# Designs tried in a protein design run: peptides against a protein of PDB entry 4N7V. Part 125

Target 1, 222 residues: chain A of PDB entry 4N7V
Amino acid sequence: TLRSITSPLVAHRLKPIRQKTKKAVVSILDSEEVCVELVKEYASQEYVKEVLQISSDGNTITIYYPNGGRGFPLADRPPSPTDNISRYSFDNLPEKYWRKYQYASRFVQLVRSKSPKITYFTRYAKCILMENSPGADFEVWFYDGVKIHKTEDFIQVIEKTGKSYTLKSESEVNSLKEEIKMYMDHANEGHRICLALESIISEEERKTRSAPFFPIIIGRKP

## One batch from the design tools (peptide; made by RFdiffusion4, then SolubleMPNN)

Design b2_p22_1_s1 (from b2_p22_1, 6 letters changed)
Fold by OpenDDE base, seed 2:
Structure b2_p22_1_s1 (fold): chain B 222 residues (1-222), chain A 22 residues (1-22)
Amino acid sequence: as target 1 above (222 residues)
Amino acid sequence: DEELEKELKEELEKLNEEWEKE
């Protein structure tokens, strides 16, 4: 099943993006819908032959073939749906479209991993909790040039010298130089705080029927 | 954030390359 490969994409709160590749264009629209445009070249002109329009919650996929399948010239936005529109739920999406959906999902997830949900300025660093889930990325940009990037899978450290390395286990973290441990401690504290704030804010957001509270910025750079 | 946008672009390029190779 498609669900065994990927979860429904979630594009809420993401800024619009349009990324062109050789074979496709993927977009996050102002509506937070996601579009995958299949692009074909003919006589040095690019045409959109197929469009997958995915709802912001990833659960509905609308597929259409512009200009009756003849294609529509590539533009700065997806072509409008025409006749012969197919509408699918996530669980009923034909397998032939799974690759394109998966690409859209990966695209969105990547965008989420680089989209600030909470920005927290400390005395020493800019801390950023990202939108991706589960296990949101967390980045710490120390004002002195040190960077720490935490993901669900690893911790990347960039030292002042530009030396970069990845930690994949607790043992490796424990083997860090003392000076780096100080940065890690600060990063961990910032992470804890961001997670706590996320929880509190999310709960309040749930209780209210207002617009999203995120993204949010806490503090300011000294 | 310009730096995040730069990193995003770089990662998107990788994703795109992977997708096109498949």
Scores: peptide ipSAE 0.400, ipTM 0.898, DockQ to the pose 0.837; fails the geometry check
Fold by OpenDDE base, seed 4:
Structure b2_p22_1_s1 (fold): chain B 222 residues (1-222), chain A 22 residues (1-22)
Amino acid sequence: as target 1 above (222 residues)
Amino acid sequence: DEELEKELKEELEKLNEEWEKE
């Protein structure tokens, strides 16, 4: 099943973006819907031959073929749906479209990993918890120039000198210089706080069913 | 898949600075 490969994408709270790649253009619209435009080149002109429009919650996929399948010239936005429209739920999406959905999902996940959910200013750094899940990215921008980027898979450190390295195991983290460990400790504390705040705020959102509280900024730069 | 991630990551890194200003 598609669900065994990926979960429904979640594009809520994401800002509009349009990214052109070699084979497709992927967009997050103002409506928070996600569009995958499949692009083909003919006679030095790019045409959109197929569009997958995915709801913000990822559960509804609308597929259409612009200009009756003849294609529509690539523009600055997805072409409007035409008469021949197919609508699927996530669980009923034909297998032939799974790769394209995965493409959209990965794009959204990447965007989410760069989209602030919680910004927390400490005495020493700007901490940012991102929107991606599970294991949201966490970035710490120290005011002195040190940067720490935590993901589910690794920790990247950029030192004051500009030296950059990636840590993929606890052993590597434990082998850090003491001066870097201090930054890591601060980063970890900021991360803990952001996760705690996320939990509390999310619970309040659930209770009130009001407008989203995120993104949120805590504190201010000194 | 790896190509997609590479392309998107490169662009997202550029956008990251703008998004973090907010």
Scores: peptide ipSAE 0.027, ipTM 0.604, DockQ to the pose 0.073
Fold by OpenDDE base, seed 1:
Structure b2_p22_1_s1 (fold): chain B 222 residues (1-222), chain A 22 residues (1-22)
Amino acid sequence: as target 1 above (222 residues)
Amino acid sequence: DEELEKELKEELEKLNEEWEKE
């Protein structure tokens, strides 16, 4: 099944972006929909031969072939759908499109991991909780140049000198130099606060059913 | 955030390279 390969992508609250490759263009639109444009070159001109337009919640995939499959000249945005379109649910997507959906999903997940959901300024650092889930990335940019990047899988430390290393276990964290442990302690505290705020704000969003509260910024840079 | 955008761009390039190889 497609679900065994990837989960439905979630593009809510993401800013528009357009990324061109040799064979495709992937976009997040203003509507928060995700488009995969398959590109072919003929006579030194690039044409969009196929478009997958995926809903912001990843559950609906609209597929169309511009100009009856002849292609539409590549532009700064996806070509508009024609009346000859196919619409699928995530669970009913034909297997021939799974690889393309997977790519879109990975693209969106990567964008989410670099999209601030909560920015929290402390006395010593800029803390950023990202949009990806589960286990959102958390970055701490200390004003003195130290950086800590926490993911679900590892913690990366970048020291003032630019020296970088990755920690993958609690044992490794416990073996850190004392001065680095201080940064880690601060990062962990900032992370705790961001997670707490995320929970509180999300609950208020649910209650009010208003426009999204995220992204938010707490405090200001000293 | 310009720094995050730069990091994103770099990681997207890696993802794109993987996509083109397959």
Scores: peptide ipSAE 0.408, ipTM 0.901, DockQ to the pose 0.853
Fold by OpenDDE base, seed 3:
Structure b2_p22_1_s1 (fold): chain B 222 residues (1-222), chain A 22 residues (1-22)
Amino acid sequence: as target 1 above (222 residues)
Amino acid sequence: DEELEKELKEELEKLNEEWEKE
């Protein structure tokens, strides 16, 4: 099943973006829908032959073939659907479209990992909790040039000198120099605070049923 | 924000390379 290889993508709160590749264009629209345009070249002109339009919650996929399958000239936005539109749920998506959906999902997840959900300014650093899930990326940009990037799988440290290294276990973290441990301690505290605030704000958002509260900025750079 | 955008572009390029190889 499609669910065995990916979960429904989530594009809520993401800014619009359009990325062109050799064979496709992937976009996040103002509506927070995701579009995959399949591109073919004929006589030195690029044409969109197929479009997958995925809802912001990933559960609905609309597929259409522009200009009766003849293709529509590639433009700065996806062509509008006209006729011969197919609509599928995530669980009913034909297998021939799974690879394209998976690509869209990976694209969205990557964008989410670089999209601030909570920005928290401390005395020493700019802390950023990202939109990706589960295990959101967390970045700490210290004002002195040190950077720490936490993911579900690793912690990357960039020192003032530009030296970079990756930590993949708690043992490696515990083996850090004392100077670096101070940065790590601050990063961990900022992370804890951001997670706590995310929980509280998300609960209030649920109760209020208002427009999204995120992204938010807490504090200001000193 | 500019730094995040730069990092995003770099990672998207890697994703695109993987997509083309499959």
Scores: peptide ipSAE 0.406, ipTM 0.900, DockQ to the pose 0.888

Design b2_p22_1_s2 (from b2_p22_1, 8 letters changed)
Fold by OpenDDE base, seed 4:
Structure b2_p22_1_s2 (fold): chain B 222 residues (1-222), chain A 22 residues (1-22)
Amino acid sequence: as target 1 above (222 residues)
Amino acid sequence: MEEIEEELKKELEKLNEEYEKE
């Protein structure tokens, strides 16, 4: 099943972006829908032959073939859906489209991992909890140049000297130099605070059922 | 924010390269 290889993408609160490759263009629209445009080149002109338009919650996929399958010239946005439209739910998406959906999902997750959900300024650093899930990325940009990037899978440290390394286990974290541990402790505290705030704000957001509260910025750079 | 955007760009390039190889 598609679900076995990816979850429905979630593009809520993401800013519009358009990324072109040789074979495709992937976009997050103002509507927070995600589009994958299949691009073909004919006579030195690029044409969109197929479009997958995915709802912001990832559960609905609309597929259409611009200009009756003849293709539509590549533009700065996806071509509008034509009369030849197929609509699928996530669980009913034909397998032939799974790769494209997976690409869209990975793209969205990547964008989410770099999209601030909570920005928290401490005395020593700019802390950022990102939108991706599960296990949102957390970045700490210390004002002195140290950077810590936490993901679900690893912790990356960039020291003042520019030396960088990745930690993938608790043992490696425990083996850090004492100086670096201080930064890590601060990062962890900032992370805890951001997670706590996320929980509280999300609950209030749920109760209010109004406009999204995120992204938020807490504090200011000293 | 600008630094994050640059990092995103780099990661997107990697993702795109991987996708094109498949």
Scores: peptide ipSAE 0.217, ipTM 0.815, DockQ to the pose 0.848
Fold by OpenDDE base, seed 2:
Structure b2_p22_1_s2 (fold): chain B 222 residues (1-222), chain A 22 residues (1-22)
Amino acid sequence: as target 1 above (222 residues)
Amino acid sequence: MEEIEEELKKELEKLNEEYEKE
């Protein structure tokens, strides 16, 4: 099943973006819908032959073939849906479209991993909790040039010297130099705080049913 | 955020390369 390969994409709160490749264009629209455009080149002109328009919650996929399948010239936005539109739920999406959906999902997840949900300024660093889930990325940009990037899978450290390395286990973290441990401790504290704030704010957001509270910025750069 | 955007671009390039190879 498609669900065994990927979860429904979630594009809520993401800023519009359009990324062109040789064979496709993927977009997050102002509506927070996601579009995958299949691009074909003919006579030095690019045409959109197929469009997958995915709802912001990933559960509805609308597929259409511009200009009756003849294609529509590639533009700065997806072509409008045509008369021949197929609409699928996530669980009913034909397998032939799974690759494109997966691409869209990965794209969105990547964007989410680089989309600030909470920005927290400390005395020493700019801390950022990202939108991706589960296990949101957490980045710490120390004002002195040190960077720590935490993901669900690893911790990347960039030292002042520019030396970069990745930690994948607790043992490796424990083996860090004392000077780096200080940065790690600060990063971990910032992470804890961001997670706590996320929980509190999310609960209030749920209760109020108001416009999204995120993204938020806590504190100011010194 | 500008730094994050640059990293996003790099990762998108990687993702795109993977997609095109498939």
Scores: peptide ipSAE 0.144, ipTM 0.778, DockQ to the pose 0.861
Fold by OpenDDE base, seed 3:
Structure b2_p22_1_s2 (fold): chain B 222 residues (1-222), chain A 22 residues (1-22)
Amino acid sequence: as target 1 above (222 residues)
Amino acid sequence: MEEIEEELKKELEKLNEEYEKE
């Protein structure tokens, strides 16, 4: 099943973006829907032959073939669906479209990992909790030039000199130089605070059923 | 935000390369 290889993508709160490759264009629209356009070239002109339009919650996939399958000239946005539209749920998506859905999902997850959900300014750093889940990326940009990037899989440290290294285990973290450990301690505290705030804000958002509270900025750069 | 956008572009390039190889 598709579910065995990926989960429904989640594009809520993401800003619009359009990325072109040789064979496809992937977009997040103002509506927070995700579009994958299949591109073919004929006589030095690019045409969109197929479009997958995925709902913001990833559960509905609309597939159409522009201009009766003849293709529509590539533009700055996906062509509008007109006729011969197929609509599928995530669990009923034909296997021939799974690769394209997986691509869209990976794209969205990548965008989420670079999309601020909570920005928290401390005395020493700009802390950013990202939108990806589970295990959201967390970045700390110290005002003196040090950067720490935490993911579910690793911690990357960039020192003032530009020296970069990756930590993949707790033992490696524990073996850090004392000066770097101070930055790590601050990063961890900022991370804890952001996670706590996320929980509290999400609960209030659920109760009010209002417009999204995220992204949010706490404090200001000193 | 500009730094994040640049990092995103680099990772998107990698993702695209992987997709084209499959």
Scores: peptide ipSAE 0.158, ipTM 0.789, DockQ to the pose 0.827
Fold by OpenDDE base, seed 5:
Parts: structure tokens; C-alpha cells; sequence
Structure b2_p22_1_s2 (fold): chain B 222 residues (1-222), chain A 22 residues (1-22)
């Protein structure tokens, strides 16, 4: 099943973006829908032959073939759906489209991992909790040049000298130089605060049923 | 934001390369 290889993508709160490859264009639209355009070149002109339009919650996939499959000239946005469209739920998507959906999902997840949900300025650093889930990425940009990037899988440290290394276990974290441990402690505190704020704000957002509260910025750069 | 955007661009390029190679 498609669900065995990916979960429904979630594009809520993501800014519009358009990324082109040789064979495809992937976009997040203003509507927060995700489009995968299949591109084919003919006579030095690129045409969109197939479009997968995926809802912001990933559960609905609309597929259409511009100009009856003849293609539509590639533009700065996906061509509009035609009257002859196929609509599928995530669980009913034909297997021939799974690769394209998976690509869209990976694209969205990558964008989410670099999309600020909470920006928190401390005395020493700019802390950013990202939109990806579960286990959102957390980045700390210290004003003195040190950077810490936390994911579920690793912690990357960039020192003032530009020296970079990745920590993948608690033993490696515990073996850090004392100077770096100070940065890590600050990063961890910032992370804790961001997670706490995320929880509180999300609950209030649920209660109010209003426009999204995120992204938010707490504090200001000193 | 600019620094994050550059990182995103690099990772997107990698993702795109992987997609085209398959």
C-alpha cells in the first residue's frame, strides 16, 4: 500500500515554493496544495503532460492531463485542472502514481524541516523550532557563530572555527568539550521552551478555531 | 531566514538528484 511507504503529506502553513527538475516541477501553492508536474521537452519547449494536485492534508489527489494529454507549455505555475480529471483518496491512489506522491511527500517534509514554526531569540542565540513532525528539527544560531542543529537522528555542531561534526549518541554528546557543553545546555533550554510554547499555543489555537497562530516569533535579536 | 533558505536549496537539489536517478 501507499501508506506502507509514506504517510499523507502535510503542507499546512508552508510558504509557496516552486522547484524544477529536468523531468518534473514540484510546487507548494498559495492554497497550500502541492502540485507535481510531469515535464516533457518538445522542439526546445517544455510542456506539462501530467499534474498531480495534492490537498494540503495529503488525503486527496487530483490528477489531470493538460490538453487531453498533449501537454500545456510550462509556466510559472501549474496549469489549471481540466474538466476530465480523476480524483483519488490517499488509500485509493493507483500504484502508478505512488512514486510521484512519495516525491511530493519527501519534498514537503524537507520544506517543513526548514520552515520556522517558532523563532525564539535569547540573549545568546536565535532558536528555531521547525514545522516537521514527528520530532521537529531545532536549530540554534548563536550570535558568536556557533550553530547547533538538532534532529531526531543526530545533533550537528558547527564551532566558531568552522569545525563541524555530528553526534549520533548520548555518549558522544557526553564527550563534548566543556565549552561546547555550555552551548548545548543553552540549546537544550531553548528547545524545551519552544516545545512548551508549541504545546500551549496549539491548545489555544484548537480552542479558538481561528486563523493559524503559527509561525510565531518570541523576543528580538539583541 | 536567508541562511535557512540556502540550506533548503542545497537539500532540495540533493532530493531532486535522487528522484531523477531512480
Amino acid sequence: as target 1 above (222 residues)
Amino acid sequence: MEEIEEELKKELEKLNEEYEKE
Scores: peptide ipSAE 0.209, ipTM 0.814, DockQ to the pose 0.879

Design b2_p22_1_s3 (from b2_p22_1, 6 letters changed)
Fold by OpenDDE base, seed 3:
Structure b2_p22_1_s3 (fold): chain B 222 residues (1-222), chain A 22 residues (1-22)
Amino acid sequence: as target 1 above (222 residues)
Amino acid sequence: DEELEKELKEELEKLSKEWEEE
């Protein structure tokens, strides 16, 4: 099943973006829907032959073939669906579209990893918890130039000098120089606070059923 | 924004290549 290889993509709260590659254009629309346009080139002109439009919650996939399958000239936005539209649920998506869905999902996840959910200003740093899940990316930008980027897989440290290195195990973290440990301790505390706030705010958001509370900014740069 | 777009493009191109190989 598709579910065995990926989860439904989540594009909520993401800003619109349009990114072109050689064979496809991927867009997040103002509606927070995700579009994958499959592009073919004929006589030095690019045409959109197929469009996958995925709902913001990833559960509904609308597929259509512009201009009766003849293709529509590539423009600054996806072509409008007209005829021969197919609509699928995530669990009923034909296998032939699974790779294209995965492509969209990976793109959205990448965008989410770079989209602030919580920005928290401390006395020493700007801390940012990103939208991706599980294991959201967490970035700390210290005002003195040190940077720490935490992901589910690694921790990247950029020192004042620009020296950069990656930590992939707890043992490597424990072997850090004392001066770097101080930054790491602060980063970890900021991370803990952001996770706690995320939990509290998400619960209140669920209760109120109001407009999204995220993204949120806590504090200000000193 | 430009840097982000560049990074996204590079990653998408990698994903596209992987998609073609699958």
Scores: peptide ipSAE 0.033, ipTM 0.678, DockQ to the pose 0.434; fails the geometry check
Fold by OpenDDE base, seed 2:
Structure b2_p22_1_s3 (fold): chain B 222 residues (1-222), chain A 22 residues (1-22)
Amino acid sequence: as target 1 above (222 residues)
Amino acid sequence: DEELEKELKEELEKLSKEWEEE
């Protein structure tokens, strides 16, 4: 099943974006819908041959073939749906579209991993908890130039010298130089605080049913 | 498509800086 490969994408709270590649253009619209435009080149002109429009919650997929399948010239936004529109739920999406959906999902997840959910300024660093889930990315930009990037899979450290390395286990973290451990400790504390705030704010958001509270900024840069 | 993901990632890395500054 598609569900065994990926979860429904979630594009809520994401800023509009349009990214072109050789084969596709992927967009997050103002409506927070996600569009994948499949692009073909003919006679030095790019045409959109197929569009997958996915709802913000990922559960509805609308597929259409611009200009009766002849294609529509690539523009600055997805072409409007044609008369021949197929609409699917996530669970009944034909397999032939799974790869394209997965692409959209990965793109959205990538965008989410780069989209601040909580920005927290400490005395020493700008901490950012991202929107991706589970295991949101957490970045710490120290004002002195050190950077720590935590993901579900690894921790990347960029030292003042520009030296960069990745830690993939607790043992590697424990083997860090003392000077780096200080940065790591601060990063971890910032991370803890952001997670705590996320929990509290999310609960309040649920109760109030108001407009989204995120993204938020806590504190100010010194 | 790993190639596509790489391309998108590279672009998003550039854009992420803008998002973080806002």
Scores: peptide ipSAE 0.028, ipTM 0.609, DockQ to the pose 0.074
Fold by OpenDDE base, seed 4:
Structure b2_p22_1_s3 (fold): chain B 222 residues (1-222), chain A 22 residues (1-22)
Amino acid sequence: as target 1 above (222 residues)
Amino acid sequence: DEELEKELKEELEKLSKEWEEE
């Protein structure tokens, strides 16, 4: 099943973006829908031959072939849906589209990993919890120049000297210099706080069922 | 912002290559 290889993408709260690659253009629209435009080149002109438009919650996929399948010239936005529209639910998406959906999902996750959900200013650092899930990225920008980037898979450290390294295991974290451990401790505390706040705010958001509360900024730079 | 978009583009190119190989 598609669900076995990816979850429905979630594009809520993401800012519009459009990124072109060799064979595709992927966009997050103002509507928070995600579009994958499949691009082919003919006579030095790029044409959109197929579009996957995915709802913001990832559960509905609309597929259409611009200009009756002849293609539509690549523009600054996806072409409007034509009469030849197929609509699928996530669980009913034909397998032939799974790879393209997965591509969209990966793109969205990438964008989410760089989209602030909670910005928290401490005495020593700007902490940012990102939108991606599970295991949201967490960045700490210390005012003295140290940077820590936590992901589900690794921790990247950039020291004052510019020395950078990646930690992929607890043993490596435990082997850090004492000076760096202090930064890590602060980062971890900020991370804990952001996660706690996320939980509390999300619960209130659920209860209120109103406009989204995120992204939020807590505190200010000293 | 521009730097972020550049980074995203670079990462997407990597993803695109992976997608093409699948």
Scores: peptide ipSAE 0.033, ipTM 0.666, DockQ to the pose 0.510
Fold by OpenDDE base, seed 1:
Structure b2_p22_1_s3 (fold): chain B 222 residues (1-222), chain A 22 residues (1-22)
Amino acid sequence: as target 1 above (222 residues)
Amino acid sequence: DEELEKELKEELEKLSKEWEEE
């Protein structure tokens, strides 16, 4: 099944972006839909031969072939859907489109890992909890130049000198220099606070069912 | 952020390559 290789992508709250590669253009639209444009080159002109338009919740996939499959010249936005479109649910998507969907999903995951959900300014740092899930990325930008990037898999430390290293276990964290541990302690506290706030705000958002509360900014830079 | 977009493009190229190899 498609679910065995990827979950439905989630593009809610993501800003529009358009990225071109050799064979494809991937876009997040203003509507928070995701488009994969498959590109072919003929006579030094690029044409969009196929478009997958995926809903913001990843559950609906609209597929169309511009200009009756002849292709539409590549532009600054996806070509408009024609009347000859196919619409699929995630679970009913033909296998021939699975790799393309996975491509879109991975792109969205990457964008989410770099999209602020909560920005929290402390006395010493700018803390950012990202949109990706589970195990959202957490970045701490200390005003003195130290940077800490936490992911589900590792912690990256960038010192004032620009020296960087990666920690993959608690043992390695415990072996850090004392001065770096101070930064780590602060980062962990900021992370805890962001997670707590995320939980509280998400619950209130659920209750009100109003406009999205995220992204949010807490505090201000000193 | 131009740097972010550049990074995303590079990562997307890697993903695209993986996709093409599958």
Scores: peptide ipSAE 0.033, ipTM 0.672, DockQ to the pose 0.493

